# Peptides against a protein of PDB entry 6RO1: the designs that were tried, part 53

Target 1, 216 residues: chain A of PDB entry 6RO1
Amino acid sequence: LGKEIEEYIHKPKYCLPFLQPGRLVKVKNEGDDFGWGVVVNFSKKSNVKPNSGELDPLYVVEVLLRCSKESLKNSATEAAKPAKPDEKGEMQVVPVLVHLLSAISSVRLYIPKDLRPVDNRQSVLKSIQEVQKRFPDGIPLLDPIDDMGIQDQGLKKVIQKVEAFEHRMYSHPLHNDPNLETVYTLCEKKAQIAIDIKSAKRELKKARTVLQMDEL

## One batch from the design tools (peptide; made by RFdiffusion4, then SolubleMPNN)

Design b2_p14_6_s4 (from b2_p14_6, 4 letters changed)
Fold by OpenDDE base, seed 1:
Structure b2_p14_6_s4 (fold): chain B 216 residues (1-216), chain A 14 residues (1-14)
Amino acid sequence: as target 1 above (216 residues)
Amino acid sequence: MKRAKSEIDFVPEK
């Protein structure tokens, strides 16, 4: 359901009006998750579809992202890579196709006017971390309907399904049960016991096979 | 460009 929402929000017709400098956005490229970055600017590039010859404009957003230091050395020839979890990384302005935006925040960050100095770019990372500290449950997202004004009926149906699912989870009798931890612990123990029984049965079967070999 | 209804302007602490 989250992925279905992403398919709407990353469309240029919906997101471009909100890609102002300082907008927090999440960038994902296939298996590479860059996490939260900050929009610097965007540009429209003319593209011609190779198969139809139709003009299909490409939208490129420059996003300040936390990149691996190794990728910075190869930045002239290779695409930027996200910083490893244990790495400090370096904030770099990366040109990103708009469809690679997985989330758009309601937060707009004030950024330094000059992002050429490394210290200015790294200060933005500190600011992102401050935002994350203020929103421990996650950085707030733009509402696709109320903020972005998306009128697509398909999206409305997706949102209704999400709301219905959330309502069902939170209305579940066990949600407010003080014994919820006990129930989960019992379920986990039962699952572990089932695995242990299966393993023990496999060992017993192997042992029987060995016993049969010794009796033969 | 449009301002979101729920837009939060965040100023970093110096």
Scores: peptide ipSAE 0.506, ipTM 0.916, DockQ to the pose 0.755; fails the geometry check
Fold by OpenDDE base, seed 3:
Structure b2_p14_6_s4 (fold): chain B 216 residues (1-216), chain A 14 residues (1-14)
Amino acid sequence: as target 1 above (216 residues)
Amino acid sequence: MKRAKSEIDFVPEK
């Protein structure tokens, strides 16, 4: 269900309006999880599909990501790799295909205008870490329906299934199903995504309340 | 570009 939601969110027709500079996004490329980064800019590239003769536009978003220092040495020819868990890494602007965005946050971070200096890029990492500290239950996500305005009935059915599953999981401890590990792994991932959406909504409500308190 | 209904503008603390 999380992957199904992701398949809607990463579509250019839905996500492009929200890829403003400073938007927090999560980037995953196959086995490489970069975690949370910050949108710097996006561009449209024309791609010719060889079989259709139709120009399908490819969208590339420039995302400031925590990269391994080793990957930077070969940056001219090789794709950037995520920093190792034990590595500090370095924040780099990486061109990312829009379909590689696994999540989009409701948080828009104020970023330095000039990201050429290393110190300015590293300051953004500190800011991401500060956001993560303020949201211990996870960085709040955009709601696909309420925020992104996705009206697809398939997505609505997925969300309803996730909500129904969460309700069942909390109301009836599925503790007695022997297939709990596989169902829990899929359902915890799905429920964690729905919980992440719901917790994101709650934390957003709390963060709005905190921001409203700071304005008072 | 659209502003999300739930959008949070985060300013880092200096």
Scores: peptide ipSAE 0.520, ipTM 0.921, DockQ to the pose 0.694; fails the geometry check
Fold by OpenDDE base, seed 5:
Structure b2_p14_6_s4 (fold): chain B 216 residues (1-216), chain A 14 residues (1-14)
Amino acid sequence: as target 1 above (216 residues)
Amino acid sequence: MKRAKSEIDFVPEK
């Protein structure tokens, strides 16, 4: 169900108004979970689909992410990799396609104006850790309906199912909720968006070292 | 740009 909600929230039409500098976002790229990072900036890139000539705008968000030091050595040619659990890592500004945002927080963090110094970037990691400490049950998310204003009936149905499932879990732990099927339909939409974004990433890869442009 | 209804402005401790 969380994945289904993700399919809505990462759509540019919904999330772009909330991608202000300092917004906490979670970035996941296939098997690479970067965890929580901070939005620095975003840009719209014109992408022309090579086969159709259709203008498919690419949205790239620059996100400050905790990256492995190994990935930094080849940053010009290789996609950034998340820091290993036991690794300190280094905070890097990584260009990320918007569809790789798995979550958007209601938290907006004040960030340094100049992120060129390593110390300023690392200070943001400390701030993220402080936020996580203040929210032991998890960093609060934007509500897709109340905060983001998503009116999609499919999402509303998913939310209703989640709420009903949660209510049933708390009220009757033994009842199987048949509402699992609607979770699959949202996963399919995400897959299609991921394909469209994959094509768009290929064009941006020619212009900038964007995360995951090499796996496309 | 929009402010979320539930938006939390977080200022890190010095």
Scores: peptide ipSAE 0.484, ipTM 0.910, DockQ to the pose 0.806
Fold by OpenDDE base, seed 2:
Structure b2_p14_6_s4 (fold): chain B 216 residues (1-216), chain A 14 residues (1-14)
Amino acid sequence: as target 1 above (216 residues)
Amino acid sequence: MKRAKSEIDFVPEK
């Protein structure tokens, strides 16, 4: 259910208005969880779908993420990797496809104007940690309806299911059969989006090393 | 760009 909500919130038509500098976001790339990072900026890139010739705009968000030091050495040519739990890592500005945003916070952090110095980037990590300390139950998320203004009936149904599930989890273990068709349609859309992303990544890979492009 | 209703402007402590 959380993944189903994610499929809505990471859509450019919904999230782009909220990707201001300083916005806290979670970035996940397949098995790589970067955790919370901070939006620096975003850009729209023209992409041509290889199969249709249609212009499909790609949205790249530059996110300050905690990266492994190993990935920093070849950051120009290799995809960034998240810092290991036991390592300090380094905060780096990473170009991320918008669909890799797994969460968007209501928190907007004040960030240094110049992120070239390592100390300025590391200060942002301290700030993220301070935010996390203030929100022990988790950093607050944008509400898809109230904050983001998503009117999609599919999302409303998902939220209703989540609310019903949460309400029912307090009362009875409900084995609700996942409506396989909706999951399949979402999986097909996700697969088609993944294919479109894969094709888009191949084109972006020609221009910039984007985090997801090395896995495609 | 839009401001969220629940938006929190966070200024880090010095």
Scores: peptide ipSAE 0.506, ipTM 0.915, DockQ to the pose 0.812

Design b2_p14_7_s1 (from b2_p14_7, 6 letters changed)
Fold by OpenDDE base, seed 2:
Parts: structure tokens; C-alpha cells; sequence
Structure b2_p14_7_s1 (fold): chain B 216 residues (1-216), chain A 14 residues (1-14)
């Protein structure tokens, strides 16, 4: 269900208007989870579909991501890799295909105008970490319907299924199938996080103020 | 757009 929602939100027709400089986004590429990064800019690239010869535009977003220093040494030839949990890593501007955005936050940071200096890039990591600290249940997500304005009936059905599943999980504790408990605990945590994000977002939307990180 | 601004939480670095 989360993946099904992702299939809508990462579509250029929905997400591009929200990919402003400073927007927090999650980047995942196959097995590589970069976590939260910050949008720097995006570009439209011309691409030719190999089978039809038709022009299919590719959308590339430059995202400031925490990368492994090992992958950066060979950055001319190798794809950037996420920093290991035990690694400090380094913030790098990485070109990312828009469909690799697994989440888009309501949060937008003020970022340095010049990201060439390492210190300026690392300051953004500090800002991300502070935002994560302020949102212990997770960084607020854009609502695909209310914020992103997605009117797709398929998405509405997915959300209804999620809500019905959540409601069933809460209203009917299904019997002690131990295999269900682990899936349920993960789903309940995710559901509770989604509810808490929605409530926190309603409170924050009322504030309509530029929040300093100390006021969050 | 107005929708984007209303949905955005701006965070300034300390």
C-alpha cells in the first residue's frame, strides 16, 4: 500500500510543482536508501524511448544527499552510495531520477546559495538532523490528495484501503497470529505515524509562520 | 501556487 501511494506521488505531473529548492525528499534507489535529502533543483532531459523512438522526457532532480566517502572518490565513474550507518559520510549534490523519490515532505529548508563549499553542504545535513529531531515520529509528508491535489481514483481507492485496513487493525485486533503481529506492528507504527503527521500538520498549517528550528 | 505555499512548512536554520 505504501508502495502503491509512492507510484502516484513520484509521477512528474504531481510532484514537480513541489520540487522547489530546499524541499525535503527521500531518495531510494533499489537497495540503496539515502534517507532524507534536500532538493537543489530539477531539469527536464530529452530521452528517446528505445522501442518506439518517441521522445519521453526524463526528469532529473539534483538532491543533496549524505553519501559514502568511498563512493565519492570514484564519483566520475561510480554512482553515489548512501553513507553507512557507522560512517559520517559527506553531503553531495546527486542527480536523481524523479521516480526514485520515495517521499516528499511538507518541510522546505532555507539552504545556502553556494553549495560548492563542503561546510555549506554539511550545514544542510545539520539542518536535516535538527528537523528529524523535531519530528521524532517522522518528517511530515505532503498529503497526496489535500496537498498534491491528486484526483486519481486509483489513489483514492488505495487510500480507502489503507484507511479501512488501519480501521480494521484498530477495531478488530485479529487473533494472535504471531506472523501477523510483526506486520501489524510495522503497519500500526506507520499508520500512527501517518495520523500523528496529519495532526501535527494541521497544527503547523494553522501557524502559517516561518518556523525557526528552535521554535519547532 | 497558493496551494503549495499553504502546504509548505518553512524551516530556517538556527
Amino acid sequence: as target 1 above (216 residues)
Amino acid sequence: SERIEKSTIYVEPT
Scores: peptide ipSAE 0.506, ipTM 0.925, DockQ to the pose 0.631
Fold by OpenDDE base, seed 4:
Structure b2_p14_7_s1 (fold): chain B 216 residues (1-216), chain A 14 residues (1-14)
Amino acid sequence: as target 1 above (216 residues)
Amino acid sequence: SERIEKSTIYVEPT
């Protein structure tokens, strides 16, 4: 179900309006999970489908990603690799095909204007880490329907299935299967997490409204 | 768009 939602949100027609500089996004390329990065810009590239000759525009988003230092040595010829778990890594601007975006956050950071200096790129990593601390339950996602405005009936059916599944999980008396209890505790924790994110979003929206009122 | 701005959470640098 999560993957089915990803198939909608990474479509250019839905996500491009949200790919502003500073937008938090998750990048996953096959087996390579880069985690959360920050959008720098995007570009449209003309592509011709090899079999039809039809113009299929490719969208490339430049994303600040935490990369392995080993992959940077070969950056002229090889694709960037994510930093290893025990590696500090380095923040690099990586060109990413838009369909490799696995998630888009409601969060937008202020980023340095010049990202050529390593220190400026590494400062963005500190900002991501600070956002992660502010959102212990996870970085808030854009809602595909309410925020992104996706009207696709296939997505609505996926969401309805998720909601119905969640409702069934909560409405069925927990049969005393200890494995179910662990899954339910994780689901309740995730639901509480979603509530806490929603409350934190409301507080941040209020704080922004107050800041905008003080600037008026 | 108004929708994008309403859904966006701006976080200032630390």
Scores: peptide ipSAE 0.513, ipTM 0.925, DockQ to the pose 0.618
Fold by OpenDDE base, seed 5:
Structure b2_p14_7_s1 (fold): chain B 216 residues (1-216), chain A 14 residues (1-14)
Amino acid sequence: as target 1 above (216 residues)
Amino acid sequence: SERIEKSTIYVEPT
């Protein structure tokens, strides 16, 4: 169910309007999870499919990602690798295909104008870490329907199934269905994300109200 | 877009 939602949100038709500089995005490439990075810019590249002559536009987003220092030493032709958990890593601007975006946050950071200095790139990592501290239950996601305006009936059915499942989980705590644990871990992560989005939107509405009240 | 701005959480660098 999480993957099914990802298939909608990473479509250029839906996500491109939200890929502003400073937008937090999660990047995953096959087995490589980069975690949260920051959008720097995006570009549309003309891709000609060699076999059909069809112009399939390739959308590339430059994302500031925490990369392994080992991967940076390897030739400019090797794909960047995510920093190891125990590694400090280095923040690098990586060109990412838009379909590799697994999540898009409601959070937008102010980023340095010049990202050539290592210190400026590393300051953005500190900002991401600060956001993660402010949102202990997870960085708030854009709602695919309410925020992104996706009207696809397939997505609405997926969300309705998730909501119905969550409602069943809350209404029937006694169904010890062993398949529930795997779905609970996924749905607790998602329900926790959704509750955290609602709580974070409430806290940020409160913080915006407090910031607006401190400006009043 | 007004929708994008309403859904956006701005976080200042610390």
Scores: peptide ipSAE 0.513, ipTM 0.927, DockQ to the pose 0.605
Fold by OpenDDE base, seed 3:
Structure b2_p14_7_s1 (fold): chain B 216 residues (1-216), chain A 14 residues (1-14)
Amino acid sequence: as target 1 above (216 residues)
Amino acid sequence: SERIEKSTIYVEPT
């Protein structure tokens, strides 16, 4: 179900308007999970599909990601690799195909204007880590319907299935399997996070409404 | 757009 939602949100027609500089995004490439990074910029590239002669536009987003230092040595020929769990790594600007975005956050950071200095890139990692501390249940996600405005009926059916599954899971524990308790706790945390995000967004909306009232 | 701004949480660098 999570993967089915990802298939909608990573589509350029939905996500491009949200890929502003400073936007938090998750990047995953096959087995390589980079975790949370920060959007720096995006570009449109033309790709010629060999079979149709039609130019299908490829979208590339430059994302500041925590990379392995070993992968940086081969950066001229090889794709960047994520930092190992035990490695500090280094923040690098990596060109990422938009379809490799697994999540898009409601959070947007203020980033340094010049990301050439290592210290400026590493400061962004500190900011990501601070955001993660502020959101212990997980970094707030954009709602695909309410925030991103996706009207696709297939997505609505997926969300309804998720909600119905969650409701059934809470109302009728299907299995006393101890592995389900971890899934329940994760789903409860995720549901509570979604509520807390809705509340935080409402408070931020109220705070912005107050700021707009002070400017009148 | 207004929708994007309403959904965005801005966090200042530490």
Scores: peptide ipSAE 0.516, ipTM 0.929, DockQ to the pose 0.588

Design b2_p14_7_s2 (from b2_p14_7, 4 letters changed)
Fold by OpenDDE base, seed 5:
Structure b2_p14_7_s2 (fold): chain B 216 residues (1-216), chain A 14 residues (1-14)
Amino acid sequence: as target 1 above (216 residues)
Amino acid sequence: SELIKKSTIDVKPE
């Protein structure tokens, strides 16, 4: 269900209005999870489908991501790779196809005007880490319906299923049925996304209060 | 803090 939601969110017609400079986004490319990065800009590229001659516009977003230093040495020929858990990594501006955005946050950061200096890029990592500390249950997500205005009935049905599932998980004492473990693993990933959305909404409400209090 | 703006800003693509 989380993947089904992602299939809507990463569509250019829905996400482009939210890809402003400083927007926190999560980037995944196949097996590579870059985690949270920051949007720098985006561009539209003309693409012609080779077989049909149809114009299929490609959207590329430049995202400041924490990359492996090993991948950066080969950056002329190889795609950037995410930093390893034990690695410090380096923040780099990486061109990413918009459909590789797995999540979009309600949070926007102020970014340095010049991202060429390493120190300026690394300062953004410190800002991401500060946001993560403020949101221990996870960085708040844009609501696909309430915030992004997606009206697709398919998405609404998916969200309803997620909400119904969450409600059942909280209302039913899950008896120790051993067959629940397999359903749990698939449902835990789905439920974790929904819990992350709900937790993120609660934290966003709390953090709006905290950020408004720091502006007072 | 000037560093973090929590804004769901609906920016219409021009």
Scores: peptide ipSAE 0.030, ipTM 0.624, DockQ to the pose 0.123; fails the geometry check
Fold by OpenDDE base, seed 2:
Parts: C-alpha cells; structure tokens; sequence
Structure b2_p14_7_s2 (fold): chain B 216 residues (1-216), chain A 14 residues (1-14)
C-alpha cells in the first residue's frame, strides 16, 4: 500500500507542482538510500521510447544529497552513491529521475543561491539535521489528497484500506501469525505511511511549511 | 555548473 501510494506521488502531474527549490525530498535508488535531500531545480528532458517512437518526457530533479566522497572523485562518469553511515560525506547536487523520490515533505528550506562553495552545501545538511531534530517522529510528508490534490479514486481506496488496516491493528492486535509478519511488514510500512500521513497532517497544521535558515 | 553531476541517477531496467 505504501508502494501504491508512492506510485501516485511519483507521477509528474502530481508531484511537479511541489518540486520547488528548497523542498525536502527523500531519494532512494534501488539499494541506495540517500535519505533526505533538498530540491534545487527540475527539468523536463525529451526522451524518445526506442520501441514506440513516442515521446516519453523524463523529468529530472536536481537534489542536494549527501554523497560518499569516493563517488565524487569519478563524478563525471559514475553515479553518485550515498554516504556511508559512518562517513561524513559531502552534499552534492545530483540529477535524479522524479520516480526515485520516495517521499516529499511539506517542509521547504531556504537554500543558498550559490551552491558552488562546499560550505554552502554543507550548511543545507545542517538545516536538514535541524529539521529532523524538530520532528523526532519523522519529517512531515505532504498529504497526497489534501496537500497534493490527488483526486484519483484508486488512491482514495488505497488510503481507506490503510486506514482500515490501522484501525484493525489498533482495535485487534493481530495475533503473531508468522505469515502475517511479511504482510505485517508490508502493512507496517503501509501503516507507517498512513501514520506518517496522519501525523504529518497534524504537524502540518502547526508547523511552518517554509523554514528560514536563521530560524533553524 | 561543475557542481552538478553529469550522470543522472536512474533505475536501470532489470
């Protein structure tokens, strides 16, 4: 269900209006979790599907991400890799396909106009870390319906299922059926997404969506 | 800008 929600959020028609400079986004590429980064810019690239000749526009978002220093040495040819947990890493502007955004926050940061200096990029990391401290339960997410305006009935049904599942989990502790663990982990991820959506809705009503660097 | 990585992070089709 979480993945199903992500499939809606990743659609350019829904997410592009929210990919303004300073928007917090989470980036994941297969096994590479970059965590939270900040949108710098986005662009539309023309892509021609080789088989159909149809123009399939690719949307690329430039995201300031914490990258491993090793991946930066060969930056011209190699894909950026996330910083290791024990590594300081370096904040870099990385072009990311929009479908690799695993989450979109309601939070926007002020970012330096010039991201060429390392210190300016690292200042953004400090700002992200400060936001994370302010939100110990996690950085608030955009609500796909209320914030993003997604009217798709399929999404509404998914959300209703997640809410119903959450309600059932709270009302009847699912007996530890081991077969439920895999479903439960998927459902926990789903429930966590729904909780994150609900908690985010509550926090969004209270929290400023735009944070200034001096207020962080 | 020299700061923008030239390579796009994309999901390689399996």
Amino acid sequence: as target 1 above (216 residues)
Amino acid sequence: SELIKKSTIDVKPE
Scores: peptide ipSAE 0.020, ipTM 0.512, DockQ to the pose 0.023
Fold by OpenDDE base, seed 4:
Order: structure tokens, then C-alpha cells, then sequence
Structure b2_p14_7_s2 (fold): chain B 216 residues (1-216), chain A 14 residues (1-14)
């Protein structure tokens, strides 16, 4: 279900308006999870579909990502690789196809004007880490309906299924527990707290939080 | 730009 939502979010028709400089995005390329990076810019490239000859525009987003140092050595010929867990890595501006964006945050960072110096790029990593500290439950995501304005009925159905599934996951363990009432009240309180946290997170998400460098 | 890795991360649709 998460993947189904991603299939909508990464579509250029929906995500391009939100790919402003400083936007936090998550990048995943097959087995390579780069985690959270920062949008630097995006560009439209002309592409011709090999089979139809039709113009299929490719959208490339330049994202500042934490890359392995090993991948930097072969950067001319090989795709960037994410930093290993125990590796510091290096922040690099990586051209990424838009469909590789697995998530888009409501958070935007102020980025240095010049990203050529390593120190400037690494400062952005510190900013991402600070944002992660501020959001221990995870960096807030753009709501695909409320924030991104996606009207696709397929997405609405997916969201309804997710909500129904979440409701079922919470309801199913309760049906077999003889202490149903106490667990229900605790789960209702927890669900209400989760709803309140979700609503507070939604309000926080609706606030396009532009974090300035002086605030990080 | 020298700052941008020349290699685009291309994911083939599985």
C-alpha cells in the first residue's frame, strides 16, 4: 500500500510543483536507499520513446544525497551509491529521475548558494540530521490529497484501503483478546492520541515549514 | 556542472 501511494507521488504531474530548492525528499533506487536528501533543482529533458518515437519528457531532479566515498571514485562511469551505515559518506549533488523519489517532505531547508565546497554540502547533512531530531517519529510527509492536491480516484481508493487496513489491524487483535474492553479503551485512547498526534502532525505538515539555516 | 555526478541514477522499471 505504501508502494501504491509512492506510484502516485513520484509522477511528474503531481510532484513537480513541490520540487523547489531545499525540499526534503527520499530517494530510493532499487536496492539502494539513499534516505533523505535535499532538492537542489530540477530539469526537463527531451526523451524519445524507442518504440513509438513519441516524445516522453524525462524529469531529472538534482538531489543532495549522502553517498559512499567509494562511489565517488567511479563517479564518471558508475551510479552513485548510498553511504554505508558505518560510513560518514559525503554529500553529493546527484541527478535523479523523478520516479525514484519515494517520499516528499513538507519540510524545506535553506541551502547554501554554493554547493561546490564540501563543507557547504556537509552542512546540509547536519541540517537534515537536526530535522530528524526534531521529528523523532519521522520527517513529515506531504499529504498527497491535502497538500499535493491529487484528485486521482485510484489514490483515494488506496488511502481508503490503508485506513481500513489500519483500522482492521487495530481491531483484529482485539477480537480474540478476552480483555477486549480494557484493550479497547487503551486502544481508543491510543488511537485518539494517534489521531491527535496525526492531526497535530497534519497541522505541522500543512505549515510548509521553511527552516532557515539560522533556526537549525 | 562539475558538482553534479555525470551518471544519472536510472531505475529500470521492475
Amino acid sequence: as target 1 above (216 residues)
Amino acid sequence: SELIKKSTIDVKPE
Scores: peptide ipSAE 0.020, ipTM 0.502, DockQ to the pose 0.025
Fold by OpenDDE base, seed 1:
Structure b2_p14_7_s2 (fold): chain B 216 residues (1-216), chain A 14 residues (1-14)
Amino acid sequence: as target 1 above (216 residues)
Amino acid sequence: SELIKKSTIDVKPE
């Protein structure tokens, strides 16, 4: 369901108005999760479809992303890679196709005017980390309907399904039960006892079968 | 758009 929502929000017709300098966005490319970055600017590039000759505009957003230092050394020919969890990494401006934006935040940061100095780029990382501290449950997302104004009926149906699922999950009698752990432990014990009884019955049946074969 | 402004949380670096 989250992926279905993503298919709407990354469409240029919906997201471009929100790709302002300083906007927090999440970038994911073919298994490479860069996490949260900051929009610097965006550009429209003319692309010609090879088969139809039709103009299909490509939208490229420059995003400050936390990149691996190793990927920077080969930056002349290789795509930037996300920093490893244990790596400090370096903030770099990376050109990203708009459809690679997996999330857009309601948060907009002030960014330095000159991002050429490493220190200025790293200051943005500190700002992202500060925002993450302020929002322990996660950086707030733009609402696709209320904030982004998406009127697509398909999206509305997806949201309704998510809400219905959440409602079912939270309406479960045990969901907020402070004794839930105790109930789960009791259920696990009961399940284990049932397995043990079944195993004991199988062994008893085998033992009886062996005894019957010795009497035959 | 006024909607964009309402939906934006501007965070200044401390």
Scores: peptide ipSAE 0.105, ipTM 0.695, DockQ to the pose 0.701

Design b2_p14_7_s3 (from b2_p14_7, 8 letters changed)
Fold by OpenDDE base, seed 2:
Structure b2_p14_7_s3 (fold): chain B 216 residues (1-216), chain A 14 residues (1-14)
Amino acid sequence: as target 1 above (216 residues)
Amino acid sequence: SSLIEKSTIYIYPS
């Protein structure tokens, strides 16, 4: 269900308007989870489908990501590797195909105009880490319906199924399986987190406030 | 667009 929602969010028709410089996005490439990065810019690449000759435009977003030191500067996502948990890594601008964006945040950071200096790139990492500290339950996501304006009935059905599943999970005490309790507590935490994020987001949305990091 | 601005949380580093 989460993946099904992701498939809608990844569509350029829906996500491109939100890929402004400073937008927080989560990038995942197969087994490589880069975590949260920041959009720098995006570009449309002409692509010709080899079998049909039809123009299938590829959308590439440049994302500032925490990469392994082995990652080449400005390398494609295929060549970039996420920093290991115990590694400091380095913030690199990585070209990412839009379908590799696993999440899009409501948060937009101020970013330095010049990202060529390492210090400027690393300052953005500090800002991401500070945002993560302010949102212990997770960085706020764009709502696909309310924020992104996706009107697709298929998505609405998926969301209804998720909500119904969540509601059933909450309403039916999965009494008997101790392993289900751990999954249930994780799901309850996730849903409570989602509710709290939605509530906090509604309050923040009402405030229309430019939040200084110190005021968060 | 108005939707983008209404949904966006702007955070400035201190």
Scores: peptide ipSAE 0.455, ipTM 0.903, DockQ to the pose 0.636
Fold by OpenDDE base, seed 4:
Structure b2_p14_7_s3 (fold): chain B 216 residues (1-216), chain A 14 residues (1-14)
Amino acid sequence: as target 1 above (216 residues)
Amino acid sequence: SSLIEKSTIYIYPS
């Protein structure tokens, strides 16, 4: 169900307007989870479908991502790999296909104009980490309906299924299966987190549209 | 758009 929502969010027609410089995005490429990065720029590349001759535009977003230092040595030939959790890693601007965006945040950071210096890129990582500390329940996501304006009936049906599933999980007496309690508490925490993030967003928006990192 | 502005939280470094 979460993946089904993701399939709508990463569609260029919905997400491109939100891919401004400084937007926090989560990048996942197959098995590689880069976590949260920052949009630097996006570009539309003309692509021609080989079989139909139809123009199929490719959308590439340049994202500042935490990469392993090992992967950077082979960056000419191999795709960048995410930094290991215990590694500092290095922030690099990586071209990412838009469909590899697994999440888009409501948060937009100020980023240095010149990202060539390592220190400037690393400062952005510190900012992301500070945002993560300020949002212990998770970095706030754009709401696909309320924030992104997606009116697709398929998405509405997916959301209704999620809500109905959640409601059924809550309405069924938790059978004394200890495994269900752990999944339930995780889902409840995640749902409560989503609500709390939505409420916190509303409160943050009511208080200030512009926050300094020190005011968080 | 007004929608983008309403949905965005701007965070500036100190």
Scores: peptide ipSAE 0.459, ipTM 0.904, DockQ to the pose 0.616
Fold by OpenDDE base, seed 5:
Structure b2_p14_7_s3 (fold): chain B 216 residues (1-216), chain A 14 residues (1-14)
Amino acid sequence: as target 1 above (216 residues)
Amino acid sequence: SSLIEKSTIYIYPS
């Protein structure tokens, strides 16, 4: 169900208006999870499908991502790899196909104007980490319907199924199925995360449109 | 877009 929602969110038709510089986005490429990064810019590339001659525009977003230092040394020929959990890594601007965006945050950071210095890029990592500390339940997501304005009936049905599933999970008596408890704990965490994010977002909206990291 | 502005949380780095 989460993956089905992602398939709508990463469509250029829906996400491009939200890909402003400083927007937090989550990038995942198959087995490589880069986690949260920051949009720097995006570009439209004309791609011609070799077999059909059809113009299939490729949208590339430049995202500041935490990359492995090892991958950066080989960056001339190899795709950037995410930093290991125990690695500091290095923030690098990586061109990413828009369909590799797994999530888009409501958060937009003010980023340095010049990202050429390593220190300026690493300062953005510190900012992401501070945002993550301020949102212990997870960085707030754009709502695909309310925030992104997606009117697709397929998505609405998916969301209704998720909501109905969540409601059923809350309404079903906790039968002592230990597997259910794990799923419930995960879903309660996700639901609590969503509630806390909505609450925090509402509090943030009530306070000021612009917050400093120390005021969060 | 008014929708984008209403949905966005702006955060300054410390």
Scores: peptide ipSAE 0.475, ipTM 0.910, DockQ to the pose 0.630
Fold by OpenDDE base, seed 3:
Structure b2_p14_7_s3 (fold): chain B 216 residues (1-216), chain A 14 residues (1-14)
Amino acid sequence: as target 1 above (216 residues)
Amino acid sequence: SSLIEKSTIYIYPS
């Protein structure tokens, strides 16, 4: 169900309007999880499908991501790799296909205008880490319906199924299997977290659209 | 768009 929602969110027709410089996005490429990065810009590429005669546009977003230092050596020929958990890594501007965006945050950072200096790129990592500390339940996500304006009935049905499933998980005593308790407690915690994040986001939106990191 | 502006939280790094 989460993956089904992701399939809507990462569609260019829905997400492109939100890919402004400074937007927090999560990047995942199969086994490579880069975590949260910051949008720098996006570009449209022409994809010529040789057999269809139809030009399907590919969209590439440049995202500032925490990369392994090893991947930087081969950056001319090889795809960037995420930093290991125990690695400091280095923030690099990585071209990312838009469909590899697994999440889009409501948060937009003010970023340095010049990202050529390493120190400026690393300052953005510090900012991301501070945002993560301020949102212990997770960085606020754009709501696909309320924030992104997706009117697709398929998505609405998926969300309704998720909500109904979550409600059933909480209300049905048969799901109090101790082994499920961990999953349910994690899902309850995640759902409560999502509610709390949505509430906190609404409160933040009502109070201030612009916050300083120290005011969070 | 009004949706983008209403949905965005701007954060200044300290």
Scores: peptide ipSAE 0.461, ipTM 0.908, DockQ to the pose 0.652

